# Peptides against a protein of PDB entry 5HB3, part 9

Target 1, 150 residues: chain A of PDB entry 5HB3
Amino acid sequence: RQMQDRCMSEYNQRIRNAPEGSIDPFRMACYKIIGRCDLSNRSLDGLQTDVNDWIWLQFNLARETDRSLELAGESYGLAELQASIREIGLKHFPKTAAEDTNGSFGMFFYLQILAGMFEQAIAYLYPFSYVDAVHFAIALTYYGLLRPVD

## One batch from the design tools (peptide; made by RFdiffusion4, then SolubleMPNN)

Design b1_p9_3_s3 (from b1_p9_3, 4 letters changed)
Fold by OpenDDE base, seed 2:
Structure b1_p9_3_s3 (fold): chain B 150 residues (1-150), chain A 9 residues (1-9)
Amino acid sequence: as target 1 above (150 residues)
Amino acid sequence: PPFFEKITA
């Protein structure tokens, strides 16, 4: 807790008081990761990151907490993560095989699986690869993860 | 990757 408080204080101080363009992005990333600072902004600014880095960060920051006990902008759980994945899917991933030009459907499927959105993931994958969708459905059912959805 | 930049934009 003491470490977290220190991270938050230093993070906020630098964000507010540092000269423009002088902030060390790696140091700020450490504050973000360790201190969970400014959860309304769940990105690592100034760093070259990929989708794996992003999703890792999302899971790192996500906590099972009561929102009523959290400060505004400091609440982030699995539900919020799943909402983010849905939003990303709607905006940035193909909806049909005809729309898929680079095979990115697999990445969105992967993100949904990681986020525990199993039913949506299977439904999404099926029109792109029905064989793979069936295989995953079988596996997910075997482990009790796939449930009937209306 | 270019695709990720789109996601984070």
Scores: peptide ipSAE 0.010, ipTM 0.585, DockQ to the pose 0.180
Fold by OpenDDE base, seed 4:
Structure b1_p9_3_s3 (fold): chain B 150 residues (1-150), chain A 9 residues (1-9)
Amino acid sequence: as target 1 above (150 residues)
Amino acid sequence: PPFFEKITA
């Protein structure tokens, strides 16, 4: 709690008062991660990040929505994370095999699995890799994680 | 994997 409060105070102070171009993006990233500062901005500004960095950050910041201990009164839970992943899918990942030039469909499948979006993940994977989709569907069904969708 | 500078959803 003490560390979180300190991080939040430092983050807010720097974001408001620091001269332009003087902010260390790595330091600010540390404040955001540890202090969960400014949850409306779930990005590490000034840093280039890949999908793994992004998803790690999202899960790091995510909490249950009913949490009364949120300092800023901001809510970011699994539902919001899932919504974000959906939007990322629409913006940054191929929708068809014809659009996939670098094999990135697997990463979006992975993101959906991590977020518990199992039905959507299988539905997405199917047109890219039938065999893989079937195998994952079998496994997910075996563990009671997949239900048929009409 | 793709790189992101800022992600907004």
Scores: peptide ipSAE 0.012, ipTM 0.619, DockQ to the pose 0.114
Fold by OpenDDE base, seed 1:
Structure b1_p9_3_s3 (fold): chain B 150 residues (1-150), chain A 9 residues (1-9)
Amino acid sequence: as target 1 above (150 residues)
Amino acid sequence: PPFFEKITA
């Protein structure tokens, strides 16, 4: 708790008061991850990152907090992460095979699987690759992660 | 790829 408070204090001080171009982005990243500072901004400024870095960060920042304590302040849990992935899917990934010019459907499927959105992931993959969707559905069902509608 | 920038921005 003391470490988190210190990280938050340092993060806020640097982001507000540091001269332009003087901020070490790696140091700020450490404060972000350890202190969970400014959860409304879930990116690492000044660093070259890819989708793997992004999703890793999201999971590290996501915590199940007591909902009773969330009335004031910033909260970020699995539900919020899943909502973010849904939003990203709507904005940046193909809806149909006809819209897929670069094969990016697989990445969105992957993100949904990582976030535990199994039913949505299978439903999304099905029109792009029937065979793959069926194989994943069988495997997920076997492990109790996908439940058929009774 | 350009889509990474869109996601991470």
Scores: peptide ipSAE 0.011, ipTM 0.582, DockQ to the pose 0.163
Fold by OpenDDE base, seed 3:
Structure b1_p9_3_s3 (fold): chain B 150 residues (1-150), chain A 9 residues (1-9)
Amino acid sequence: as target 1 above (150 residues)
Amino acid sequence: PPFFEKITA
């Protein structure tokens, strides 16, 4: 806890008071990841990142803890991550095959699979790629991960 | 996040 408090203090001080362009983004990233500072902002500012970096950060910050013991603003688990992915999907990815112009549906499918959103992932993929959706559904069902409706 | 620009471009 002492280390976390120190990280939080340093993080806040630098964000608020550091001269423009003087902040080391890698150091700030360390405070974010290790100290879990400012969990409401789950991004790495000042760094060139891609989707893989983003999703890695989300899983790194997510914790399966007793929510009743956590202070407000510190609770970020798998459910919150799944909700975030759902929101991203609604904003940035095609909702139907007719809206797909660049084949980005695959990335959203990938994100949902990583987050364990198997039923939603298969349902989403089906209109874009029938064959692939069926293959994934078979595999997920075989291992008891897919819970189809009767 | 910056990566969204790449996804939506």
Scores: peptide ipSAE 0.013, ipTM 0.599, DockQ to the pose 0.636

Design b1_p9_3_s4 (from b1_p9_3, 3 letters changed)
Fold by OpenDDE base, seed 3:
Structure b1_p9_3_s4 (fold): chain B 150 residues (1-150), chain A 9 residues (1-9)
Amino acid sequence: as target 1 above (150 residues)
Amino acid sequence: SEFFDKITS
């Protein structure tokens, strides 16, 4: 608790008061990840990141422990991560095959699979790549990961 | 965010 409070204090102080360009982005990242500071902002400012870095960060910040035991003032679990992925999908990825001009549908499918959103992932992939969707559906069903639609 | 713009552009 003491360490976390110190991390939070340092994080807030630096992000608000430090001169521009003087903040070590890696140190701030450590406060974010280890100290779980400012979980409402799940990004690493000042760092060159890609989608893999982003998704790695999301999973590291996500906790499936008892929320009542969370020491941080904010909680972020798998459900919240899944919700974030849904929102990202709505904002940044094609909703239909007709909207896809650059093949970005595959990335959204990938994100959904990583987050365990198997039914949604298959449903999303189907209109873009029928054959691939069927293959993934068969595999997921075989391992009991795909829940039947009622 | 900017990185999402990169992956979708």
Scores: peptide ipSAE 0.015, ipTM 0.531, DockQ to the pose 0.759
Fold by OpenDDE base, seed 2:
Structure b1_p9_3_s4 (fold): chain B 150 residues (1-150), chain A 9 residues (1-9)
Amino acid sequence: as target 1 above (150 residues)
Amino acid sequence: SEFFDKITS
């Protein structure tokens, strides 16, 4: 708790008082990850990151804790992450095979799987790759992860 | 990179 409070204090101080462009992005990233500072902004500003870095950060910050119990004063759980992934999917990924120009459907499928959105992932993959969707459905069912949806 | 830019926007 003391460490977190210190991180929050330093993070806020730097955000408010540091000259523009003078903030060490790696230091700020440490505050974000370790101190859980400013969970409303779940990105690493000033760093060259990719999708893997982003999703890693999301899972790192995700906690199944009530907001009242969150030391950072903010809560971010799996449900919020799933909502974020759904939103990203709606905005940035193809809805149909005809819309897919670069094969990016696989990445969205991957993100959904990582987030435990198994039913949605299979439903999404099905029109792009029937065979793959069936294979994953079988595997997920075998492990008890896929639930029958009416 | 393009994808990431979209996500972070």
Scores: peptide ipSAE 0.020, ipTM 0.573, DockQ to the pose 0.201
Fold by OpenDDE base, seed 1:
Structure b1_p9_3_s4 (fold): chain B 150 residues (1-150), chain A 9 residues (1-9)
Amino acid sequence: as target 1 above (150 residues)
Amino acid sequence: SEFFDKITS
């Protein structure tokens, strides 16, 4: 708790008082990850990040903490991450094979799988690649991750 | 990279 408070204090002090361009983005990232500072902003400013970095960060920040214990009002757990992925999907990924211009459907499928949205992932993949969807469905079912909807 | 800029923005 003391360490977290210190991280929060230093994070806030740097954001407010540091000269423009003097903030070490890696240090700020450490404060965000370790100190869980400013969880409402789940991006790492000043760092070149890819989808893997983004999703890694989301998982690190996502905690099933009792909402009652988080002082700063916004809790971020798996449910919120899944909601974010759904929103991203609606905004930035093709909904149908006809809309797929860049083959980005695979990335959205990947994100859904990582977030444990297995049924949605398979349902999404099916119109793009039937064969792949079936293979993943079989595998997920074998491991008990896919609930066959009767 | 362009996709991530849109998601993080």
Scores: peptide ipSAE 0.020, ipTM 0.585, DockQ to the pose 0.161; fails the geometry check
Fold by OpenDDE base, seed 4:
Structure b1_p9_3_s4 (fold): chain B 150 residues (1-150), chain A 9 residues (1-9)
Amino acid sequence: as target 1 above (150 residues)
Amino acid sequence: SEFFDKITS
């Protein structure tokens, strides 16, 4: 707790008082990840990140906490992450094979799998690659992770 | 990179 309080204090101090352009993005990232500072902003400003970096950060920041103990704006758990992935899918990923210009459907499938959205992931993958969808469905069923939708 | 800029924007 002392470490977290110190991180939060330093994070807030730097955001408010640091000269423009003098903030080390890596240090700020450390405060966010370790100190859980400013959880409403789940991005690493000033750093070039890819999808893997983004999803890694989301999972590190996501916690199953009692919402009554957190400020309403700072609560971030698996449900919120799943909602974010769903919204990302609607906005930024192809919905049909005809819309897929760069093969990005696989990335959205991957994100859904990581977030435990197994049924949605398989349903999404099937029109792009039925063979892969069937294989993943079999594997997920084998491990008891997939529930067939009636 | 462009994708994430859009997601985080």
Scores: peptide ipSAE 0.023, ipTM 0.605, DockQ to the pose 0.150; fails the geometry check

Design b1_p9_4_s1 (from b1_p9_4 with A2E)
Fold by OpenDDE base, seed 5:
Structure b1_p9_4_s1 (fold): chain B 150 residues (1-150), chain A 9 residues (1-9)
Amino acid sequence: as target 1 above (150 residues)
Amino acid sequence: SELEKAIME
């Protein structure tokens, strides 16, 4: 991995030696995404990002197999991402329709769908929007992604 | 939004 080694070298050099505020945050993002540098930190400092940027980054950094060497002895895959989304839901999203004040339930539904948490997503959506939950359930079942008997 | 910031932390 000659390219990766060069990226890691450049990243480490800049992190340790560059004056504060002199590093281009987009360049650092490239080192993280392409060079897989410092994957224990899954955020992009100095950049304005939204939820779509965040979730895209999480998927790019996650791996199917154990990458302990890349992640400093820690693995981060789909299961860990799903766990993170579940925890985010518990902390930051309404649990019932009565708790919903700004319609943010849709965002949590969206995140669960992206992470393949289909049964949980439908179950969550149902009390907020019955019609939408039924429509999504039908579609997911049609494509074999929802297991009604589970 | 504040919600987005909280999610990404």
Scores: peptide ipSAE 0.048, ipTM 0.755, DockQ to the pose 0.858
Fold by OpenDDE base, seed 2:
Structure b1_p9_4_s1 (fold): chain B 150 residues (1-150), chain A 9 residues (1-9)
Amino acid sequence: as target 1 above (150 residues)
Amino acid sequence: SELEKAIME
């Protein structure tokens, strides 16, 4: 707790008082990840990140409970992450094979799998690759992760 | 979002 408070203090101080463009983005990232500072902004500003970095960060910041004990009023769990992925999917990923111009459907499938959106992931993959969707469905069912819709 | 930016690159 003491460490967290110190991180928060330093984070806020730098955000408010540091000259424009002078903040070390790596240091700020440490405050975000370790100190859990400013979790309303779940991104690493000033750093070049990829999808893997993003999803890693989301999982690290997410908590099982709907309310964070570290930040009053803040809540971010798996459900919120899933909602974010769904939203991003609707906006930026192909919905049909005909819309797939760059093969990005695989990335969205990957993100859904990582986020535990198994039923949705399989349903999404099916029109792009029937065989792969069936194989994943079998595997997920075997491990008790996929349930049929009634 | 950061993810959106990464996807759009």
Scores: peptide ipSAE 0.107, ipTM 0.797, DockQ to the pose 0.199
Fold by OpenDDE base, seed 4:
Formats: C-alpha cells, sequence, structure tokens
Structure b1_p9_4_s1 (fold): chain B 150 residues (1-150), chain A 9 residues (1-9)
C-alpha cells in the first residue's frame, strides 16, 4: 500500500506539473501498473505497443476490488475487461467469414480465449474454421472450461 | 497494425 500510494502521488504530480515530453514513458508505465493510476486510461502513452502488450496491461490492471472501497470510484475487473473485448469485437472484427478480408478473426478468438470467454470464442470461431473450433472445443471441454449447449 | 491501433484505443 505504501508503495502504491507513493506511485500514485508521484504519477499525479508528474502528470500535472511536468513539462510535456519530459516524463519517461517507461516510468509512467510503472506508475500505472504498480500504482494503478488513472485506470480509466488503460494505455501506455509514448510506447510502441501491440495487441499482446495491450491485453497484458488489461489483465494486470484488472483486479478483484470492492467498488465500495475504492475512493476514486475506479473499478476494473475481469467483467469489465470481458465487456471491453465484446465491444471491440462488435466494432473491429468480422462477424462472418464473408466479412473477413484479412484473417483477423483469429485475433479476436485469441482475445476471447485469454479473457475466459470460452463459449463465445468457440461460437465465434466456428463459421471461420470448423476444424479449429472443434479442436478447441474438445480441449476446453476436457479441462472443464466449456459448457456445450444441450 | 492499424487494427491493433484501433483495438487499443
Amino acid sequence: as target 1 above (150 residues)
Amino acid sequence: SELEKAIME
């Protein structure tokens, strides 16, 4: 807690007072991750990132916290992350094979799997790749992660 | 990629 509070304090101070471009983006990233500062902004400014970096950050920031105990009113957990992924899917990924122009369906499947959205992931993948969907469905079922619809 | 950028926004 002490470290987190210190990080938050320094983060806020630097955001408010430091000249633009003078702050080390890696340092700011550390403040965000460790201090959980500004959870409404779940990105790393000034750093080149990819989808893996993004999703890694999301999971690191997602915590099981009691919203009632949070002073800042910021709550971000798995449910919120899943909601974000659903929204991303609706906005940026093909819904049918006919809409798939660049093969990006696999990325959305990947994101859904990482977020524990197993049933949705399999259902999504099926029209794009029957074989892969069945393969993953079998594996997920074996490990008790998938509940097939009767 | 452009897609990645869109996702991360």
Scores: peptide ipSAE 0.244, ipTM 0.878, DockQ to the pose 0.884
Fold by OpenDDE base, seed 1:
Structure b1_p9_4_s1 (fold): chain B 150 residues (1-150), chain A 9 residues (1-9)
Amino acid sequence: as target 1 above (150 residues)
Amino acid sequence: SELEKAIME
């Protein structure tokens, strides 16, 4: 608790008072990840990142903890992350094969799998690639992550 | 890519 309070204080001080362009983005990233500062902003400013970096950050910021233990007014867990992935899908990814102009369906499938949205991921992939959907469904079932209907 | 940028916003 004491460490977290210190991180929060330092983070806020640097954001408000540091000269423009003088903030070490890696230090700020540490405050974000370790200190859990400013959780409403789930990005790393001043760093070049890709989708893998982004999803890694989301998982690190998401906590499977009791909401009563969170210092912030609102908690961010797996459920919230999954909701974010759903929203991203609605906004940025094709809903049908006919809408797929750039082959991006695979990326959305990938994000859903990482977020543990297995049933939805398979259902989404099926109209784009039947073979791949069946392949992943078999694998997920084998590992107990997808349940067959009794 | 532009898509990645949009996702991360």
Scores: peptide ipSAE 0.237, ipTM 0.875, DockQ to the pose 0.905

Design b1_p9_4_s2 (from b1_p9_4, 3 letters changed)
Fold by OpenDDE base, seed 3:
Structure b1_p9_4_s2 (fold): chain B 150 residues (1-150), chain A 9 residues (1-9)
Amino acid sequence: as target 1 above (150 residues)
Amino acid sequence: SELEKALMS
């Protein structure tokens, strides 16, 4: 708690008082990841990042804690992450096989699986690859992660 | 990539 308080204090001071462009992006990343500062902005500004970095960051920042228990005063849980993934899917991923030009449907399927959105992931995959969707459905059901609707 | 830009926005 003491460490987190110090991180928040330093982060706030730097954000408010430091000249533009003078803040070390790596230091800011540490404040975000370790100190959980400014969770409303879940990106690493000033750093060269890729999709894997984004995925890693989102899942590391996500916590299964009540907002009231978060020392940072901000909460970002699995539900919020799932909502973000849904939004991204609606805007940036193909909805049908006919819209798929680059095979990006696999990435969205992957994101949904990582986020525990199993039913939605299978439903999404089905029109792109029937065989794969069925195989994943069987596997998920076997491990108790997918509940078949009777 | 376009996808990266979208995810980082």
Scores: peptide ipSAE 0.094, ipTM 0.822, DockQ to the pose 0.802
Fold by OpenDDE base, seed 5:
Structure b1_p9_4_s2 (fold): chain B 150 residues (1-150), chain A 9 residues (1-9)
Amino acid sequence: as target 1 above (150 residues)
Amino acid sequence: SELEKALMS
């Protein structure tokens, strides 16, 4: 907590007093990840990142905490992340097998699974790969993560 | 991936 408070203090001082682009982007990343500063911006400005970095960052920043207990004063939890994934799916991923041109359905399935959106993930995967959908459905059901009958 | 494309857009 003391470290987070210090990060917040330093972040606030630097963002207000430093010229734009003068702050080390890696330092800013540390403030965001460790200090949870400026959670409304869930990107690492000034750094070249890939999809794996994005995924890691989103899930790292997501917290299951009450707002009253969050030192950052902002809340970003699993529900918000799930909502973001839904929006990404609606905008950027194929909705049907007929729309699939590059096999990207697997990535969206993966994102949904990571976010605990199991029923939606299986339902999405089914028209693209019947065998895989059934396979995952069986496994998820076995571990109590998928309800066969809602 | 489509996600990468989205992030790069």
Scores: peptide ipSAE 0.092, ipTM 0.823, DockQ to the pose 0.508
Fold by OpenDDE base, seed 1:
Structure b1_p9_4_s2 (fold): chain B 150 residues (1-150), chain A 9 residues (1-9)
Amino acid sequence: as target 1 above (150 residues)
Amino acid sequence: SELEKALMS
């Protein structure tokens, strides 16, 4: 708590008082990840990142936290991440094969799997690739992550 | 990519 409090204080001070472009982006990233500062903004400003970095960040920030111990204005857990993924899917990913111009359906499937959205992931993949959907469904069922219908 | 840009926006 003491460390988190210090991180929050320093983060807020730098955001408000530092000249534009003078803040070390790596330091700010540390405040966000360790101090859980400004969780409403789940990006790393001033850093060159790719999709893998984005994924890593989302899942590291999405932690089960006790609100009583959280100094941030908002909490962010798996449920919130799942909600975000659903929203991103609706906005940015193809819903049918005809809409898929870049082959991006696989990425959305991947995101859903990572987030534990197994039933939704299989349902999404099915119209794009029947064979792959069946294979994943079998595997998920074997590991107890997908339940067969009664 | 366009996808990366959209996700990281």
Scores: peptide ipSAE 0.102, ipTM 0.823, DockQ to the pose 0.848
Fold by OpenDDE base, seed 2:
Structure b1_p9_4_s2 (fold): chain B 150 residues (1-150), chain A 9 residues (1-9)
Amino acid sequence: as target 1 above (150 residues)
Amino acid sequence: SELEKALMS
C-alpha cells in the first residue's frame, strides 16, 4: 500500500508538473504497470509497442479482484478487459468474411479466447471458418468452457 | 494486423 501510494503521488506530480516531452516514458510505464496508476488509460505513451505488448499490458493490468481490495483505488478486471476487446473488435476487425481483406479475423478470435469470451469467439469465427469453429466449440465444451444456448 | 493499425494510429 505504501508503495502504491507513492507511485500514485509521483505519477500525478509528473503528469501535472513535468514540462512537455521531459517525462521518462519508461518510468511512467513502471508507474502504470507496478503502481497501477491511471488505469483508465491502458497504454504506454512515448514507447513503441506492438500487439504482444498491448496484450501483455491488458492482461497484467486486469485484476479479478473486488474494488475494495484494489490498492490503487481503481478497478480494472476481466469484465472491463472483455469490454475493451469487444470494443476493439467492433472498431477494427472484420465482421464478416467479405470484410476481411488481410485475414485478421484470426487475431480477434485469439484475443477473445485469451479473454475467456468463448461463446463470442466461436460465434465470431463461425462465418469465417465453419470447420474450425465447430472443432473449437467441441473442445471448449469438453473442457466445460462453452455453455449451451438457453 | 487490424490491432496493430489501431495501436499505431
Scores: peptide ipSAE 0.091, ipTM 0.820, DockQ to the pose 0.513

Design b1_p9_4_s3 (from b1_p9_4, 3 letters changed)
Fold by OpenDDE base, seed 4:
Structure b1_p9_4_s3 (fold): chain B 150 residues (1-150), chain A 9 residues (1-9)
Amino acid sequence: as target 1 above (150 residues)
Amino acid sequence: SALEQSIMS
């Protein structure tokens, strides 16, 4: 908590006082990750990142915390991440094979799997790749991660 | 990719 408070203080100070573009983006990333500063902004400005970096960041920011100790808007857990992934799916990814123009369905499947949304991931993948969906379903079931429908 | 950037924004 003490470290977090210090990070928050420094983060806010730098945002307020530093000239635009003068702050080391890696330092700011540290404040965000360690200090959980400004969690409403879940991106790393000034850094070249890919989807793996993004999802890593989301998981990092989605750590379990005592909500009572966090400022309003600073709470972010797995449930919120999963909700975000769902919303991303609705916004950016094809819902049917007919809508798939660039083969991006695999990325959304990937994100859902990483976020532990196994049932949804399999259900999503099925119309795009039946064989793959079945294979993943079998594997996930084997590991106790997929709940079969009664 | 452009899609990735959109997702991250």
Scores: peptide ipSAE 0.279, ipTM 0.890, DockQ to the pose 0.822
Fold by OpenDDE base, seed 3:
Structure b1_p9_4_s3 (fold): chain B 150 residues (1-150), chain A 9 residues (1-9)
Amino acid sequence: as target 1 above (150 residues)
Amino acid sequence: SALEQSIMS
């Protein structure tokens, strides 16, 4: 569409030709989110963001439509986001209670829950905190988000 | 935090 082409043109022009410090990072964020420009870079440069901002962006950039229905050659949906969260876990978080030195397991549990990875989140939490894992499992089961164990 | 920055990279 014409709007997308214009956004892409402006984005590329600004990132390449703008004087140092003159680029409005909020405008650049709009080009990425609304214009879907440069989606290979899934971050917002020049903005102070936290993990909540990051995960919001990931969901926003991910396509809701199933890959089988997309016309684009490449797609990034919920499944790909979940895969990314899994990889983040493998790279940055303790895999067992014995590896935990700073209690960072809670953040990975949080990310998995946000990404809808409920069974994996509970299974991950269990060796770190039995009581918390059971409490979350009960709640998730009640809301139909966790499959009951036979 | 340093951890958050590494995750977002």
Scores: peptide ipSAE 0.271, ipTM 0.887, DockQ to the pose 0.822
Fold by OpenDDE base, seed 1:
Structure b1_p9_4_s3 (fold): chain B 150 residues (1-150), chain A 9 residues (1-9)
Amino acid sequence: as target 1 above (150 residues)
Amino acid sequence: SALEQSIMS
């Protein structure tokens, strides 16, 4: 709590007083991740990032925390992240093989797997690649992450 | 990629 309070104080001071574009984006990232500052913005401004960096950040921000211990009323957990991924899928990814023009289905499958959305991920992959879907289903079942149908 | 940037937005 003490460290978080200090981070929040520094963040607020810098965001108010520093000229635009003068703050080290890595420092700002530290305030976000460690200090949990400005969690409504779930991106790292001023940094070149890819989807792996993004999803890593989402997991770090999506923490089971007691709201009473946080300075801000901002809460974001795994359930919210999974909901976000579902929405991303609806907006940006093909629903069927016929809609797939650039082979992006694999990325959505990847995001779903990382977020623990195993059943949905397998169901999504199946019409694009039967063989791959079966392989992943077998592996996930073996490790107890996918429940077989009765 | 452009797709990745859109996802991250």
Scores: peptide ipSAE 0.279, ipTM 0.888, DockQ to the pose 0.837
Fold by OpenDDE base, seed 2:
Structure b1_p9_4_s3 (fold): chain B 150 residues (1-150), chain A 9 residues (1-9)
Amino acid sequence: as target 1 above (150 residues)
Amino acid sequence: SALEQSIMS
C-alpha cells in the first residue's frame, strides 16, 4: 500500500503540475498498471497500442475481488470486463453473417474467448463459420470450459 | 486499425 500511495501521489502531481505534452507516457502507464492510478480511464494515452495491448491492460486492471490494499475504490472484475466486451460487440461488430462486410467477426470471437465467454463466443461464431464453431465447441467441451444448455 | 481504435475507446 505504501508503494501505491507513492504512485498515486506522483501520478496526481504530474497530472496537475506537468506542462501539457511533457509527461512520459510510459511512466504514466506504470502508475496505472502498477500503482492502479486513475482506473476509470482504462486506456494508455500517448502510446501506440493494439487490441492485444488493450485486452492485456483490461485483464491486468481487473480484479476478481476488491482488495483492501487497493487504493482505488472501484469495483472492476471479470464480470465487468465481460460486460464491456459484450457492449463492444453490440457497438462495433456484425450481429449476423449478412452484416459482415469486412470479416471482423473473428476479432469479436477472439475477445470473447479471451474473456472466458465461451458459450457466447460459440453461439456468435456459429452463423459465420459452422465448422469452426463446432470444432471450438468440441475443444472447449473437452477441457470442461463449455457447458451444455438445457 | 480504425476498428481497433474504436474498441479501445
Scores: peptide ipSAE 0.263, ipTM 0.886, DockQ to the pose 0.825

